Peptides against a protein of PDB entry 7UQJ. Designs and how they scored, part 239

Target 1, 160 residues: chain A of PDB entry 7UQJ
Amino acid sequence: PELYQNFNITPPRGVLFHGPPGTGKTLMARALAASCSSDERKITFFMRKGADILSKWVGEAERQLRLLFEEAKKHQPSIIFFDEIDGLAPVRSSKQEQIHASIVSTLLALMDGMDNRGQVIVIGATNRPDAVDPALRRPGRFDREFYFPLPDVKARFKIL

## One batch from the design tools (peptide; made by RFdiffusion4, then SolubleMPNN)

Design b2_p23_6_s1
Fold by OpenDDE base, seed 4:
Structure b2_p23_6_s1 (fold): chain B 160 residues (1-160), chain C 160 residues (1-160), chain D 160 residues (1-160), chain A 23 residues (1-23)
Amino acid sequence: as target 1 above (160 residues)
Amino acid sequence: as target 1 above (160 residues)
Amino acid sequence: as target 1 above (160 residues)
Amino acid sequence: EEERALAEELAEAEARRLERDLD
């Protein structure tokens, strides 16, 4: 409810879409990007998947994240959508591979480095908000969280 | 528009949903499952993610795929949705690990082994149809391909 | 296609999203709200659920509706989204509790009281358009209706 | 899990439809 009220694309805002898988998080992020793009004011939409960044960009994930944020800033107003962000920014643990820790620290620095006057919104989607590093869920980062509930399974099957 | 008109669950059909990430492929597959489920004829919807099958079922992925197809047949009419199927069935290369080749060959055999009278539809979603083994894209497998275009951002705001 | 073309946020418009449950109505309303929000022109998005208004605001639902419309007008351009509006505005019947009749009459008056120059759009979502009071579906209220079909199982395979 | 998956994809199909209608 409240999160949609404040989708002010003026300050860089991090929005975490969370809820059971397939509750429409990815689709909402894109719908948001498209809806913000007028004929006069096109929003550039960047989409990345957390697990794909780790797997495809082994050893360059930090650089690719930096390039993504730079490109988003260059093409502002823009939205950066991280699908399955728990795959990119797992909770920090002493047992996590150093590579995950480095990527998370880079993402944190990039979120913190967004000029409050920049027109870049970051949307993260996850099925597991508690699997996302709490540092990403702090004010100035993903400080807004939208729960995408499962449509009440009971309500669905009365309808099916 | 037209794709949705002919979802006859009578023959087993493989459908490849392809297009840029987040164009609605995963969501369409589930919407398809739900819409085919009437009060009288419920469709069982199985969802798997290609990369998760490889990572979670290391050494048993072939068995888990067989069990998935058997369960889908047991609960027919059914839909098997493979999200990010390029993660499960990469293009055959001489440099691919034998495990990927075995999983792909198992999936090919399962697609070919679907009785034409079975009420099992397989939907694969990918952002990279060219990264999916061409053998999966042959007649009797994923023989129908639906492009999910990026909603033309220009077209959107002419409409708003 | 056509529905989104006419989402001109200039006049107050009531749009009814209807169709089988889980066809994307709620998600559409949110995407529309986001899409209409530019950097220069932020749209305030208000979301309420019909059944929640009745259950949570017993005896104050009329006041809460008035406050919602006043707040939407204060923060214009704005969208008011009523999810499951059939739970809020049931068809008038002699057997319905007087409380439902009062809430419906209040909503009708609020829809009629929107200044044609106001920048408030009201979106109602329902799985049962025939369960919504026909008075809400008159010109100047929810005068546009968008059917969210179940992807017609027949229509699907023409596209497949 | 299947009902969840169906719920999720219906919500995503709706959002894609939103995207298409916004297009």
Scores: peptide ipSAE 0.000, ipTM 0.203, DockQ to the pose 0.030; fails the geometry check
Fold by OpenDDE base, seed 2:
Parts: sequence; C-alpha cells; structure tokens
Structure b2_p23_6_s1 (fold): chain B 160 residues (1-160), chain C 160 residues (1-160), chain D 160 residues (1-160), chain A 23 residues (1-23)
Amino acid sequence: as target 1 above (160 residues)
Amino acid sequence: as target 1 above (160 residues)
Amino acid sequence: as target 1 above (160 residues)
Amino acid sequence: EEERALAEELAEAEARRLERDLD
C-alpha cells in the first residue's frame, strides 16, 4: 500500500522504464527505492540484468528467478529491478529461443503469481521496448510504461 | 585545498548546477560529496531548499543562512547544497520581493565573506538559471555553471 | 581549451566515473556533453561499451578504437564515453587475456597520443574501478576519478 | 506520441516527486 501510494500509482505488478541509454531509468528506480525507504522502513532493492539471467544462470535461470521473487517477498517492502530486460528477448537460435521462452514464461508466471497485496514492485528497464516480449507488457505484468527520453530542451518548454 | 583538488576546480565559492528536473543535479552534488569523503576525511553535506528558506524561515531566514554557513565552516570540509535555488528569486508581490531581496543579499554577503582558503563548497541547483538573481552568478559567488540537460534526442543527433 | 575550461579541470585525457550501477555515470557524461554544446559549438559525443569493444569487434577492435579516436579528433570538440570500461579487463582465458591486453594497450597508446591541446575528453564509466587495468588509471590517461555512490541511506548518514 | 508525451510528463512529475522525497 504505502510503497504504491508513494508512487501515486495503482500498484503495478511491473513498471517498464524505457528510453535511450543513459536516460536515468536505473537511477529513477534507485531513487524510488531511496525515497520510499525511511529509517523505520527500509526497502530492499534487488537488481538483475536481463543478459545475466540468460548467460550466467544457464540451466538454473528459472530457479534463480523463483528464488529472487521469494527473497523479494521475504524482504518486503522490496523492488526488483531488471536492467536490460530486453536481454530476455529471444535470440535467433532455436535452442536459445527455447531457453529464453522458458525464462520469459517463468517471469510471466512469477509476475502473475504476485498477490496484489504484496509490497514488491518489479521495474524493468530497457533501451528497446519493442524488443520486450509483448506478453510482459500486458495488464498485471509490466502494465505501466514510463518513457525516459533523452529529454529534449523542448520538453523543458512543455514541463516548464 | 584538497576538496578543491579533488574537484580539480580552482575553489569556486559557488557552483550552479542548472538544467531541467530529473537531470541528476542533486545526485551529482551528493556524488561529489561522497567521492571527496574518505574514511580519513568526511565531508559534511548541508542541504537546503530555496523554497524552504523563504517559507519555513519567515523572519529568520537570514539568521538561518548565517548559522548554516557558520556550521559549514565549523565542519570543514563541507558542501552546502541549495536545491531549487531559483526559489530565492523574487515573486510578484512587493512584500515578498523585499523579503527575497534581503535573503539574497544575505546569501551574497555570506558567499563574499568566505575566505578563499575555506574548504566549503556551495552548490546551487536550479531548473531555471534565468530565474537566479544575476548577482549570485557573478565571480566569487556561483561563478561556475554546469548545465545538466535533459540529454535530448536532438542533442543526441547534435552530439552523435 | 574551452571544453576543459567549462569543466574547470586541467584537461584530463580521461576521467573515470565509477560507482554502482544506476548512479548516473552515463547520464552525467551526456549532461556534460550537452552542457558544453551551444548552438555555436556542438560537442560530438561518442559512446562505446567495453563489452562491445571485446565481443563485436573481434579482430578489428584495435582498428575500431583508432578510428573512434580519429573521428573524435575530426569532430572536435568531442567526448568519447566508454560505458562499462571494466569490460576491457582481462578474462581468465589466455586467448581472451591476450586480445584484451592488446585492446587495452591500444587504448593506452591512443590516450597517450592525444595532444594536450586537443578538445577530446575521454570518460570511462565502471561499476568496478578495481577491475579497470591500473595502467589506464595513471596520469595522462584516466587520471581523474569521480565516485558515483548509490544513494544509500548510509551515504546520507556520512554526508548529512 | 501522446502516450510518450504523457509518459514523459509522468516520469518527470515522478522524478520531481522523487527529488522531493529523497530530501
């Protein structure tokens, strides 16, 4: 509740931060974590890279994702930040596509399995929102999207 | 000396960080403080908001500024960070203009009164550098300016 | 000259931005580029990832680095930003160590070969400064370091 | 384009809130 009230967001299961590299997606996620953590209520921030999920956890990636979500649930309130979540996108090799499809399927199931009452926010960051599986961008998953432009001087005129 | 050597800056009395919101001005000020603090030499970071100086310290703002600079001097090396320093700019009401003019005059005097050998850096952050009194932007005050753009896509085309 | 005067830094051939992921290293590099670019004087910003230098440019990485520095020199004033420069660190395989050592040697030579009068700044960003070859961190190379801490509550306690 | 503009405005409003809440 409070974590989501601090965002003024109806508790998304996931938020997709998308925009060019160096636009502050990761910074915003950390700033959100820091803003929501008081001396009385520390938020636990879990960071994973999409590419690391695929490359470092070969054969155990699904288990590691499950463990991550379990740990995030144990350490509520928490943020799970997936950096480069587009790294979970299928690659051209059929074997890698199957591995990636299985990992994505596990992530979908984990996001769908989060009780709406949990104090776990999932943030995905990407430079390529179109490279993120559309299934991850559906309601109940990464159903909120924030564009991090390389913010224009003209956005300065619209925001001023 | 060393604080300024760590910045490799000829000791400015003040640095103005300007740029649109979310460009990392406050983060940079904190990062600079943390980068210059070792286990042997802790920097004390004082943060104030321009709006708070005007609103919370009604009738005592000048005294609070003096106390802030005295405390920063006592706890050298130190950084004074003024967030939203454009909040010290005059508003349209003549009474507020007089109050703001007095506060700005006090800040000018405090920045002018800092010995060039002190290990106190003053950082002002603003989204509106043109709303900052030109007197604050003169040599010996906020005489260094760093623009924090919203890193524009067009700046990406101009920069790429 | 002016680019370095804008930084008020004795023109480092290189600046190392180091700190945990999401601390705004890349954002700061872009902000610096855009702050130094006026309508009259555009800075050209070249971005490369350390991992891409090693993986995408297999057998041509040294040539690509040379071309990058030549292009940066042609488009002065310019910034070369190496994201994840620790990705140039040797890996445990002897063949990769040799390739990496050759690429690092080329980067060292290119940084050493920059005329102190050039308007080219090199920024390296890393989450692991200790994984950056100490030879890159010597005077005349990445001889300036900026720590980008996580906005940790403990940094808040050390800075506040 | 409108969704991007709204997402930009929201991201900046949140960045401004975050800057306020980090204080």
Scores: peptide ipSAE 0.000, ipTM 0.185, DockQ to the pose 0.036
Fold by OpenDDE base, seed 3:
Structure b2_p23_6_s1 (fold): chain B 160 residues (1-160), chain C 160 residues (1-160), chain D 160 residues (1-160), chain A 23 residues (1-23)
Amino acid sequence: as target 1 above (160 residues)
Amino acid sequence: as target 1 above (160 residues)
Amino acid sequence: as target 1 above (160 residues)
Amino acid sequence: EEERALAEELAEAEARRLERDLD
């Protein structure tokens, strides 16, 4: 926040948390929202699951994404956390899911449409970073990636 | 912090981290204090365990809480992290523990007595959010709650 | 950040994350960098593994550390995360590793050479805090320590 | 249990990171 204001650096509008299932990506995003809430400033945390958005809002997923970003903007500073974002934004080259292509396009537009002064941070969590559309990983979108190795891989990387 | 100051939002004086054991609530609170320490500003992190406060300070738990909050105020910006806060602040309706009722009342008063400008954040972690006194969950106290699902539940929520 | 600026506290130049393997220290350091990137301010995240720096850069580890700190300073605000920092900076009293002693000395000098106004935060993660040189734990270096207990230990501390 | 443990701690770690960045 003040650490942020003092550097005129265009911050990432989005952060991708990626790593195997159970590596704590979702829990990470939640605790970030909590610790950024001081007595002077509440951060509003919005959580959505990619597969749930697609499955619950068949035909309205784009509208629900727009509403989510509008609500996050209205309640800024805010965090939008997408758990299983690969469920929302699969790679465009997957011929099958036309429905996913429109959601990706909407999410791209929403992330591009965020004002640089907007205190809305988007966090996407996925087990499959390679299943997330590369267009979402560009600067101004999910331009920060954090790999969450398996604890066993972390533990094994620590034991090896 | 600057992200906080720019929005005249009354921030939560406290955040409740809740979720099954092992979901990383304690680890979350500690890393929040660490990342909030820049070269210009140290955040002092105070950690207490609810059961330890009750067991180590039988008859003086209230005084120790007061001292903790005074010390946190003196060393602000600061985070007070209560691990297993359900051990400190059980639900008032539990007839048995008069000792816990006084600790709850003291913690309520301490959280209410924090100036809105005080840069003291209180984080409570519990496995049993329903075992935490509802009075602690009101605005100006632990008015933000973060659920920490099991990684297996996160992984299962990812596998389901 | 604003929470940081308002208190003229000399912030830690470094934070030590310590705890058993698999306690999420690496993931913590990554999520801090991510959440500290707002639309107005990107934090550059540099990740190095202690053992990898020693093994990949045999005879040049000191130069690589200097380059890392220079690059972090150039791209500030930045976080330098050392995973397994005990691999970089073992305790000086371990007679065997002359190579480690020079790396420790270099890291000490680099941490001491950071301007208090430098927005470079150094995070070290280790499973073995007692294996990290005590000189690195002094004020102006890794002067904040965060214990990452095993979630099983957290869970056991919650079950016990 | 160790995988669960680490995932839980990782999740705690990230949550803390996000809270500080919102400050």
Scores: peptide ipSAE 0.000, ipTM 0.195, DockQ to the pose 0.029; fails the geometry check

Design b2_p23_6_s1
Fold by OpenDDE base, seed 5:
Structure b2_p23_6_s1 (fold): chain B 160 residues (1-160), chain C 160 residues (1-160), chain D 160 residues (1-160), chain A 23 residues (1-23)
Amino acid sequence: as target 1 above (160 residues)
Amino acid sequence: as target 1 above (160 residues)
Amino acid sequence: as target 1 above (160 residues)
Amino acid sequence: EEERALAEELAEAEARRLERDLD
């Protein structure tokens, strides 16, 4: 949060972390939460798994998302981290497609409804960025993307 | 692998990485696979999710585990990484308990059957070490455990 | 090591990784150790924390550093990774300043004493590059620096 | 917290060990 203020940069509402499994997406999100938490500015970190949003919150997923965003706003500055956000992808049934479409629509609305004055950052992590609804990847939502290469590839990029 | 030989230490057949979500367990496993891959000694990295072993391998999980261990042996030195190995825990049905018990029994047998001369290391990652079958945590299996604390705890330990 | 040989580049004796906590400095050091370890060229990786050099090695820190560099030379090609190298910074007491000055002086001498023909690379990681003694950042020591930006800044560097 | 610190330190020490010996 302050990072963006110091540079006169509007904090991105949403950041997509993508890359192969075990590239440190979740670790980085936590490390960002930790590093942005100074003694003067504690950042509240909220974590949810995409699959849990579908499976554990059956019939209340939209409500739980709303409550999560309200809680994040109440405890700002805060980070909402969605692990495996591609797990919000429809499992291959028409009923699941409808439920999924409703949940994604709710998340879209919540991200769009974030006042730019709010110190809430949303981080989505996925191994499959192409499985994330393109609507989530538009400006004002997950408008910034970070590729997490395999360590071997990261090492190669510094070696090049 | 040679690590343990130089210190007269039997290489652990299995290592359990445990700690809260997003503490870098999967990242560390990949970094280890990377760091252990030298030009003279490329380490083949195999990754499976515990939940995928139950859900995607329905009726073939035992066979797929056997094939995985055979492939790891064929491509040694190698690392087999089981992400969310607690996902091999029974989902709350008697039928799932039987399937789970069979799969876990197969994994136990495969870990026990690893010749100590083989350059295959098995890494299991879990957020819930207590949900991992105690039989997997015995000597000759996941006999070493590594706690991955939250970055905030890591950061606090630096401040202390 | 081979990386530098392939480009006819003298391997830097020391590389400083710096940036906010959780930017992947330690991960990158491990990944570099990994990627520099080819099938033909295994790289031995040594890791130490800066704070451990002061706290765990009380009265033997200089000796342990000498032994570490000797072991790295014996097992070359090798990487010595100092995590939190700013933890070699004096904690605010005159007695700690003297101990710190002695340890830093030993590290300076060890880095200067590395024959450029030796395949030992030293990587220092810090969150506070300005807290690292400027003498360590001179040519022939940590003469190359790599900033590990927060993901947001990393994305900017890819967009630039 | 001390047990977590020790577990972290042990985890880091053995991760260091795993790296040194796979090297």
Scores: peptide ipSAE 0.000, ipTM 0.274, DockQ to the pose 0.062; fails the geometry check

Design b2_p23_6_s2
Fold by OpenDDE base, seed 4:
Structure b2_p23_6_s2 (fold): chain B 160 residues (1-160), chain C 160 residues (1-160), chain D 160 residues (1-160), chain A 23 residues (1-23)
Amino acid sequence: as target 1 above (160 residues)
Amino acid sequence: as target 1 above (160 residues)
Amino acid sequence: as target 1 above (160 residues)
Amino acid sequence: EEEERRRREREEAEKLRLELKLE
């Protein structure tokens, strides 16, 4: 059997990959993107790092997010992968409140504005799911969470 | 040579893992550490992120690097993994010259000061090998480079 | 929809992951196992390194392989991952002929003996697919091959 | 402060060592 059956890319669902650093979240997202891409159905993969959007696009991060989602919609079926998404959408209670609030609000609106008929998947990766704005973790946004554990000794005795 | 040849932990070799984001550099470094760790010979793994050393340890980054190398030597055989090492040791020509110069100089001295009999491996990961200070890429430092390719789409179509 | 819908683990298919060192073969296998494991359907992952089976189990490698396959069958759905499988099943023409011949024969018999109704997937990883005994690469064994390439720039523009 | 830092670094190193014994 095809390990990755046809992702019938059902409604755009945000998927949060969370777990310790170096547990393969980014690699899984890439693996998933190319595994869903067939000769018949090429998936376009868009990768952004949360901190890079803040640092490279100071004052234009909202526009860059909008452009990213429009480009993903234009090239659907597509995956938008946010690495270190807690860097882009931190919990609103952190003292960097003003710049982050607009960016978070933009990302929320973009995720809510994804047409349920759209073939755009959003994957967020973080080491700190509790550092991601809880508004992003609601149904219709990052409503699916996948824990990337450290291989536990017991899991290793089950794996090794 | 097989990447995972018997680490006969011969002289301290810096290994630079370079390639696009999410190609599994960090996970390979961890997997390498684990594969080299047997019940008879436990390897201690130390992970640091280059940007985190700069941001968390402003004014003490040099001391933190020294402490890290001393701890790695104390717990040998050990691996020191620097994720995003280009954030710690950027090319000296970038305008952030003053703070980075001392940190780079400290890292150079620590790598040069690793006794050839020490069982400490240093692994640096970067998306931009050309953004790493060329002084770190010389023999006796990060003198081995491993390219982490993106999995090709055609190979993925052979995969899926 | 669940990113990894139910692996309807249809008939046991051996999958060979091949490509240059550090292309993420082992990582993909682990990521795949983790992603197929939900709260509703836990997949048991068994990892072995080819060279470790030869070195740790001299004279008992055949028994260890049999036990591994029985344990995988007992804990199905399961994945057996052989890292560096060319170390376990080298081409018969290499001078280490006698010990490897029995182990290869055992692995062949175990793969042939997997009931088509069993929910056991075998994944082999190698840097050298041509160093794997061709008997393992036949239909019903490692009959699917997945190349982990170096990133071609053109493949990057389709993925990135 | 240095003892708490060494404790956190030991807990991270032990967590990582556990992680690496686990990886």
Scores: peptide ipSAE 0.000, ipTM 0.329, DockQ to the pose 0.079; fails the geometry check
Fold by OpenDDE base, seed 2:
Structure b2_p23_6_s2 (fold): chain B 160 residues (1-160), chain C 160 residues (1-160), chain D 160 residues (1-160), chain A 23 residues (1-23)
Amino acid sequence: as target 1 above (160 residues)
Amino acid sequence: as target 1 above (160 residues)
Amino acid sequence: as target 1 above (160 residues)
Amino acid sequence: EEEERRRREREEAEKLRLELKLE
């Protein structure tokens, strides 16, 4: 997107925002989308929850992911934000592990199949980066990780 | 808490943070907690999700709310943050409406029963303030509302 | 602004947000402005870049600062956000040091001249708090400092 | 007045969602 083009960075295909809940991961992703949207170039922001991909798209999750990436590609420059991407983590049942493995495999293939890394950014947000499949964290996928620390208590007392 | 004591406000018993998802409501609540915690007075921050109160605490939600308020009172000054407080909204089933009504009634009673409004702050966050029971929005409860707008595109266009 | 009035803080005349670039300083300032805007009380958010004050307002920077503070006073409650306030820092040329000294002196005078600290908040954001003139960091000016830590250094360098 | 205000906030939020194409 424009942000990464404006910064001469090779934009990551995927950025992992990790840190405790309520650290502003989603806010930052929206912030990035809005900061990259110029009057000439509006960035389209797509949001999905990892848990919704597993629960609402049962049997169609792979198709919905494909549609999402196609739509993001049609609406370039775009950001795909996966909130709670650890919600794609396998539920402890073997059947859900297979469904998860298929969804993750589809997401991996979609991320790997993106030729123009600069036009679609994928942001994953998680509270548990270690619960995210290591395959998603490899180069060319979520290869950039951002820790969102708890706003340290000591710093904020000085505002008020 | 210290914020309101330091500020000589009649602290609202409850503050409603409302606005679109990912506008930083939870981040601001954590920010407030952090800004109120001096080296001498740490504010204890309690977080609960409205959906978790309905789903995880089925049959014990009222007891868990009472325990939460007791714990917050023991750990004064404290902030109780209810994320997705609209997740306490009735699920359209009559049985869940009754459970919701009991939980909301318990929350109302707990908020009304707080003698020291200055030592425990309750923050509710919602994406849908209209889905929050109007009884929670009355004076002495969530009587202060803060809108978290989407980071205005116009304002960011003025940054770039 | 309303946040500080709602929190009965003697709002600092100035708050310094410091930390590495991309830490969400500007985002937090906007979130603060937005969270302070109730329906009855819209907070006016004024944004200026330190570098723009030096570069775009050459010969009028002091006048523009005065106008900004007057406008902020007219539109109370208001937030004045100086992004990159270290961009007011003297460029190492003697001519720019004099211009900077005049601008900083004007800003100091404007901050010192604010009677109602509760109605106009000044937020300065910097990546280099040590490059901010110590005179700006004195009590009654930017007397409160907030560190925006790097999310793990490896991560933020991957956005910026 | 409160309904009209909430309507404006929804319209601004929708307009901003439309501008960002936040789906």
Scores: peptide ipSAE 0.000, ipTM 0.325, DockQ to the pose 0.049; fails the geometry check
Fold by OpenDDE base, seed 3:
Formats: sequence, C-alpha cells, structure tokens
Structure b2_p23_6_s2 (fold): chain B 160 residues (1-160), chain C 160 residues (1-160), chain D 160 residues (1-160), chain A 23 residues (1-23)
Amino acid sequence: as target 1 above (160 residues)
Amino acid sequence: as target 1 above (160 residues)
Amino acid sequence: as target 1 above (160 residues)
Amino acid sequence: EEEERRRREREEAEKLRLELKLE
C-alpha cells in the first residue's frame, strides 16, 4: 500500500517471475524485499519452495500455506516468495493427484483473500509459466508476469 | 587449465556455492560461464537441478549423471552446474533411501574420475552446505566453498 | 528524492558498483531501475558502456554525456547506468590522453551539476574501482560504493 | 537505431519497471 501509494501504484497481489533457471528470479525477489526495506520500514521476506511444501508438508501443506499467509500479514509489510511455484501449483489439467489440486485451491483462496490494502506481496518464481495453473495467473492473483530472459548472451557480455 | 594456469592456480574439480536461497548462486555460476567464454573460447554451460535428477530420472539418475559428465568432457571447456545439490547429494548419515546413496556414490566417482587436466569445472549450489554429503566436500571434489551471503541489507540500504 | 524520501535516505548522486565481472553489477543496476519504476512512475533507465562512449563518440563523448544527463533529467525519475565506467573515467594519473581527461572532467561537472532534488540516479559499474578517477568517488558523485564480491574472492580465483 | 535502442531500453526499463513495481 504505502510503498505503492508512494509510487501511486495499485499493489499487485501477486507477481510471477518466470524464465529459464538461473536468470536471477530468486535474487530479484530478495533484491526487491531488501530494496523496499528501510531502517524504519523493514520488509519481512518469507521464502518457500513449491516442491518443499509438497514434499515436506504432505497432508499439512494447506495448513502451512495458511500459516505462511497469516505470518506474512502479521509481519507486514512482507513479501511471500514462492520459488519453483510450478512445483506447488501444477496445471489442473495434468492428471496429477487430488492433493495437488487441493493445495492449489488453498493458494488461490489465500491470494483472493488478501486484503488489497494489505502490505503483503506474493512473488512466484517458475521456470515453466505454462506449468502453473492458469487460475493462479488471473487478475487479483499472479496478475503481473515478469520474464527473466536468460541473460542474453549480449546482456552477459554486458554484465561481465 | 589455461585459465587457471594464467592464475597459477590448480583448477578445482568442484566448487560449492553455498548460502541462503536467492543470493545469486545460480546467476553467478552462469555469469562465470559467460565471463570465461570469449568469442574464441565458448564455455559450454550445463545446468541440472539436484532434485530434478532425483525425481525425473529415478532408476536412470546414475546414467544421466554419467552422460552429463561425458557430454561436458566432449564439449570442454565446460561448466557443470548443479543447482540445489543437497537435493541430489544428501548426507549419507541421513536415513534417506539407498537410491540417494547410490546417486551420491556415482557423483563422487565421476568427480574423482575427472581428469585434473580436463577443462570441466563442476559447480554445486546449495542453501544447506551441511546437508551435502561431507564426502563431496573433500579435496578433489567440491574442495572449494563459496559463501553467498544474503546481499547484506547494508549493501542495499547503501544502494537505495 | 521521493523514492529516497520514502526510504528516508538522502539520494546518492552516484553509486559505484564495483567488483569482479559477472558479479551481477549490471543485473543489479537493471534490477534497481526496474524496482524503482511503477505503473504511475516510470523510471527511465539509460545504459551506457564507458568504453562505448570513448570508442563510438570520439570528439563527441562530452556532448553525448551532456545529452544523456539532459535526457535523464527530462525523463526523470531516471537512472543513468554506466557499465564499465573505468573505461570512461580512467585515473588522471595514468598518462592517458587529454581526451580522456576532458571526458572525465565533463562527467564530474555533470554529476556536480545534478540537482540533489532531481530524481536522477547515476550508477557506475566497474571491475576496477582503483582504475576509476578518485575524483568520481568523492562525496556528491559516486559517494556510495557497493562491492559486488565475487562469491568468495576465493570462489572466482578458484573457479576462474 | 539509437531511438530503437532507447525504446528497447525503455521497454526493458518498462518491463523491468513492471518487474519491479514492488518498489
């Protein structure tokens, strides 16, 4: 809100960082978190891996997502960064198990339930934007998408 | 070889990039690959995720590792980058299944079998260096370790 | 100003990103440019290579620098990013030609002439901070410096 | 070419701006 109000911008509820692996998606998310944090206004940065939520929290993944969003809201301004969100939120049309569909539905509900005036930003990173459930990419969720190109061989020659 | 010869340094067989997630480990590995590539000498960059090798190549992971190292040797000078190597090479003392132990053993053997005169560098990235099998962190393997600090909140406060 | 005021930070006139090549200096500069830009407040990002200004604009480099700063001021908020600024701004004590000294003097004057309340930030990136004229590194110019370590100086020396 | 480069730099800056509208 204020960060975006200071820029007069409507805060996105969610931003999808997509692009090939090692294009700095996670670094950028951390970069944003720290750039938006001042001595007076520390942004709390929460990071989760999509696959870790699936694998570590089988049967509790939904609860862990709820707790994550509650904690982020409690410690606002905050960024929730999901690395490898395609691991957490696969396309529903893939014959993948009912459990994955339930986790995706929980994430959808949590993103929809975010107070638009809340200082919680959700960043999803993926190498496969088309593997992410299109429902997550709708307005009010990950409605902003950012392509992290491979540092173009030119950009690499320019970075190095 | 020559790159290291120009620095009079023994080429590491492997380098472990460790530090919190999103500290640019993968980006740095890619950046190193590009910086070492000139118009005259293109470095071939191979990237694999540790967890992807486990999940996608169940029963073939060892073969896929062998093929990766062969391809890297064929296309030398090359960098093999393992992102999330702790996912591929968990600590042997962890109660994790015999399959993981076999994959780790294969990776150990491949790193030990690398000709020190070969222009193949292996970079492993991890968020949890202590979760990586200590055998991988021994001389002749990932014998060089690099901490990627969180971009110090101070560095950002100074930039912004 | 406001961006920095929102962070309660005095806007640096200039920030020097220094560190070995491929440490993400250019990526971070682009990231900062992007992070500071919103739908309502478009940060205009100007990028120039120091060596390109010298090589492409022989005899016009001073004019091109003036035009760049004027354009940046016209399109504020803006970031001027000089990649490889050591190529543009060599140390005066190096016997490098009068032309280089004139370009450096122009850049010094342009940085000194920036309205501290202007929303123009100058970022210089260099691999060789000691090759940059110390006059550029003084307060009111590139008075903030950010070391982009190689992930452990040992890392690059050991990988490269 | 310079205007297209500036346009690409603006579009990259706008893409980046879009990317970093978090700030």
Scores: peptide ipSAE 0.000, ipTM 0.333, DockQ to the pose 0.045; fails the geometry check

Design b2_p23_6_s2
Fold by OpenDDE base, seed 5:
Structure b2_p23_6_s2 (fold): chain B 160 residues (1-160), chain C 160 residues (1-160), chain D 160 residues (1-160), chain A 23 residues (1-23)
Amino acid sequence: as target 1 above (160 residues)
Amino acid sequence: as target 1 above (160 residues)
Amino acid sequence: as target 1 above (160 residues)
Amino acid sequence: EEEERRRREREEAEKLRLELKLE
């Protein structure tokens, strides 16, 4: 937030962490959520798993997303982390169930409805950036993407 | 364990990690579980997601909790980590389904039934400490609370 | 990968991380996935929770496993991490539902169908290695087992 | 070397702690 204000850069509302599963996307999101906690400044980090919103909140996913964004707004500065966001917001296809389309539409509206002055950042983590609805990857939404490369296989065998 | 023994402090049976989702609660719980593994001392870390116990174990949640605590006792020293514990043990209301009341009752009984000498620590992580049944937040249960502030937004932009 | 090639050791297709829950199994799997990412070599880490594949993908679990292994092959070098693999591949019993038997059979076939030259490693994490189908623990599948001892309780209280 | 290895193992274990503390 402040860094982007200082540089006259619109703080990204959404950051897409993409890369293979367990590259530290969810790790980085939480490390970002942990490292940015100073004793004085308590950012609120909301984690939701995309498939959990769909499966646990059947018929209420849109409502739960709204509540999540409201809570995030209430607890500013906030980070909303969607783990496996491709499970929440799969690419719109003509074969997609109305449920997925509605959830994606809700998420789009919630991201568009975030005040630029709000200290709410949405981090989506996905293993499949191409499985995320392109509408979410547009400016003002997940407009920054961080590729999380997996660790070098060489470094792996130093631990095993 | 030893640190609390050295200070004549009763080791908390339960620690509530609260704070906004992804402030590193689950992240701290697993670091605690990993950092406390020495080559010589093998602490058993049980992770359960509260909503998963409710949704995956419909009608068996109490049994699964009992089994979890039995396994934790069997594999002492142990950590039981309940992620999203508010999903498992929501605040008791007159409108709460019998299922939630039974699960909460079971969890209370299991926490109360832990010997203070048992090397079993229960960590509950929640984004909504006020959504956790107050009975769980009493002495002898989740009697220690750690607030996980979100990272300072300033520190965030050092990583992003 | 390279380390095993240098030692003329067949890289394990499957590694079973076993040990009490939260001993850092999931924790080791992701560090292995994070530490092995060099800037140059991007390993793809796929995380799937065993019970999530069963519960979220009712009737599609086999297809999702196939897709997972295909994606892992496409994104080589890759790590597939099955957290709570005992939830995906429980021990075959005469009482096992056809669904579990089919998923186990699919996982067996997928592990058997991995080229030894493929930079795809499957890590299964379980709290109950004896609850994993013995067929998965055979050579060419989860043929290496790492016991994750719990962290020394002493090291726990340096953080709390 | 062993202290640096332990430090790297701790940093990797911390990075790892961070990653797997997520799901």
Scores: peptide ipSAE 0.000, ipTM 0.233, DockQ to the pose 0.028; fails the geometry check

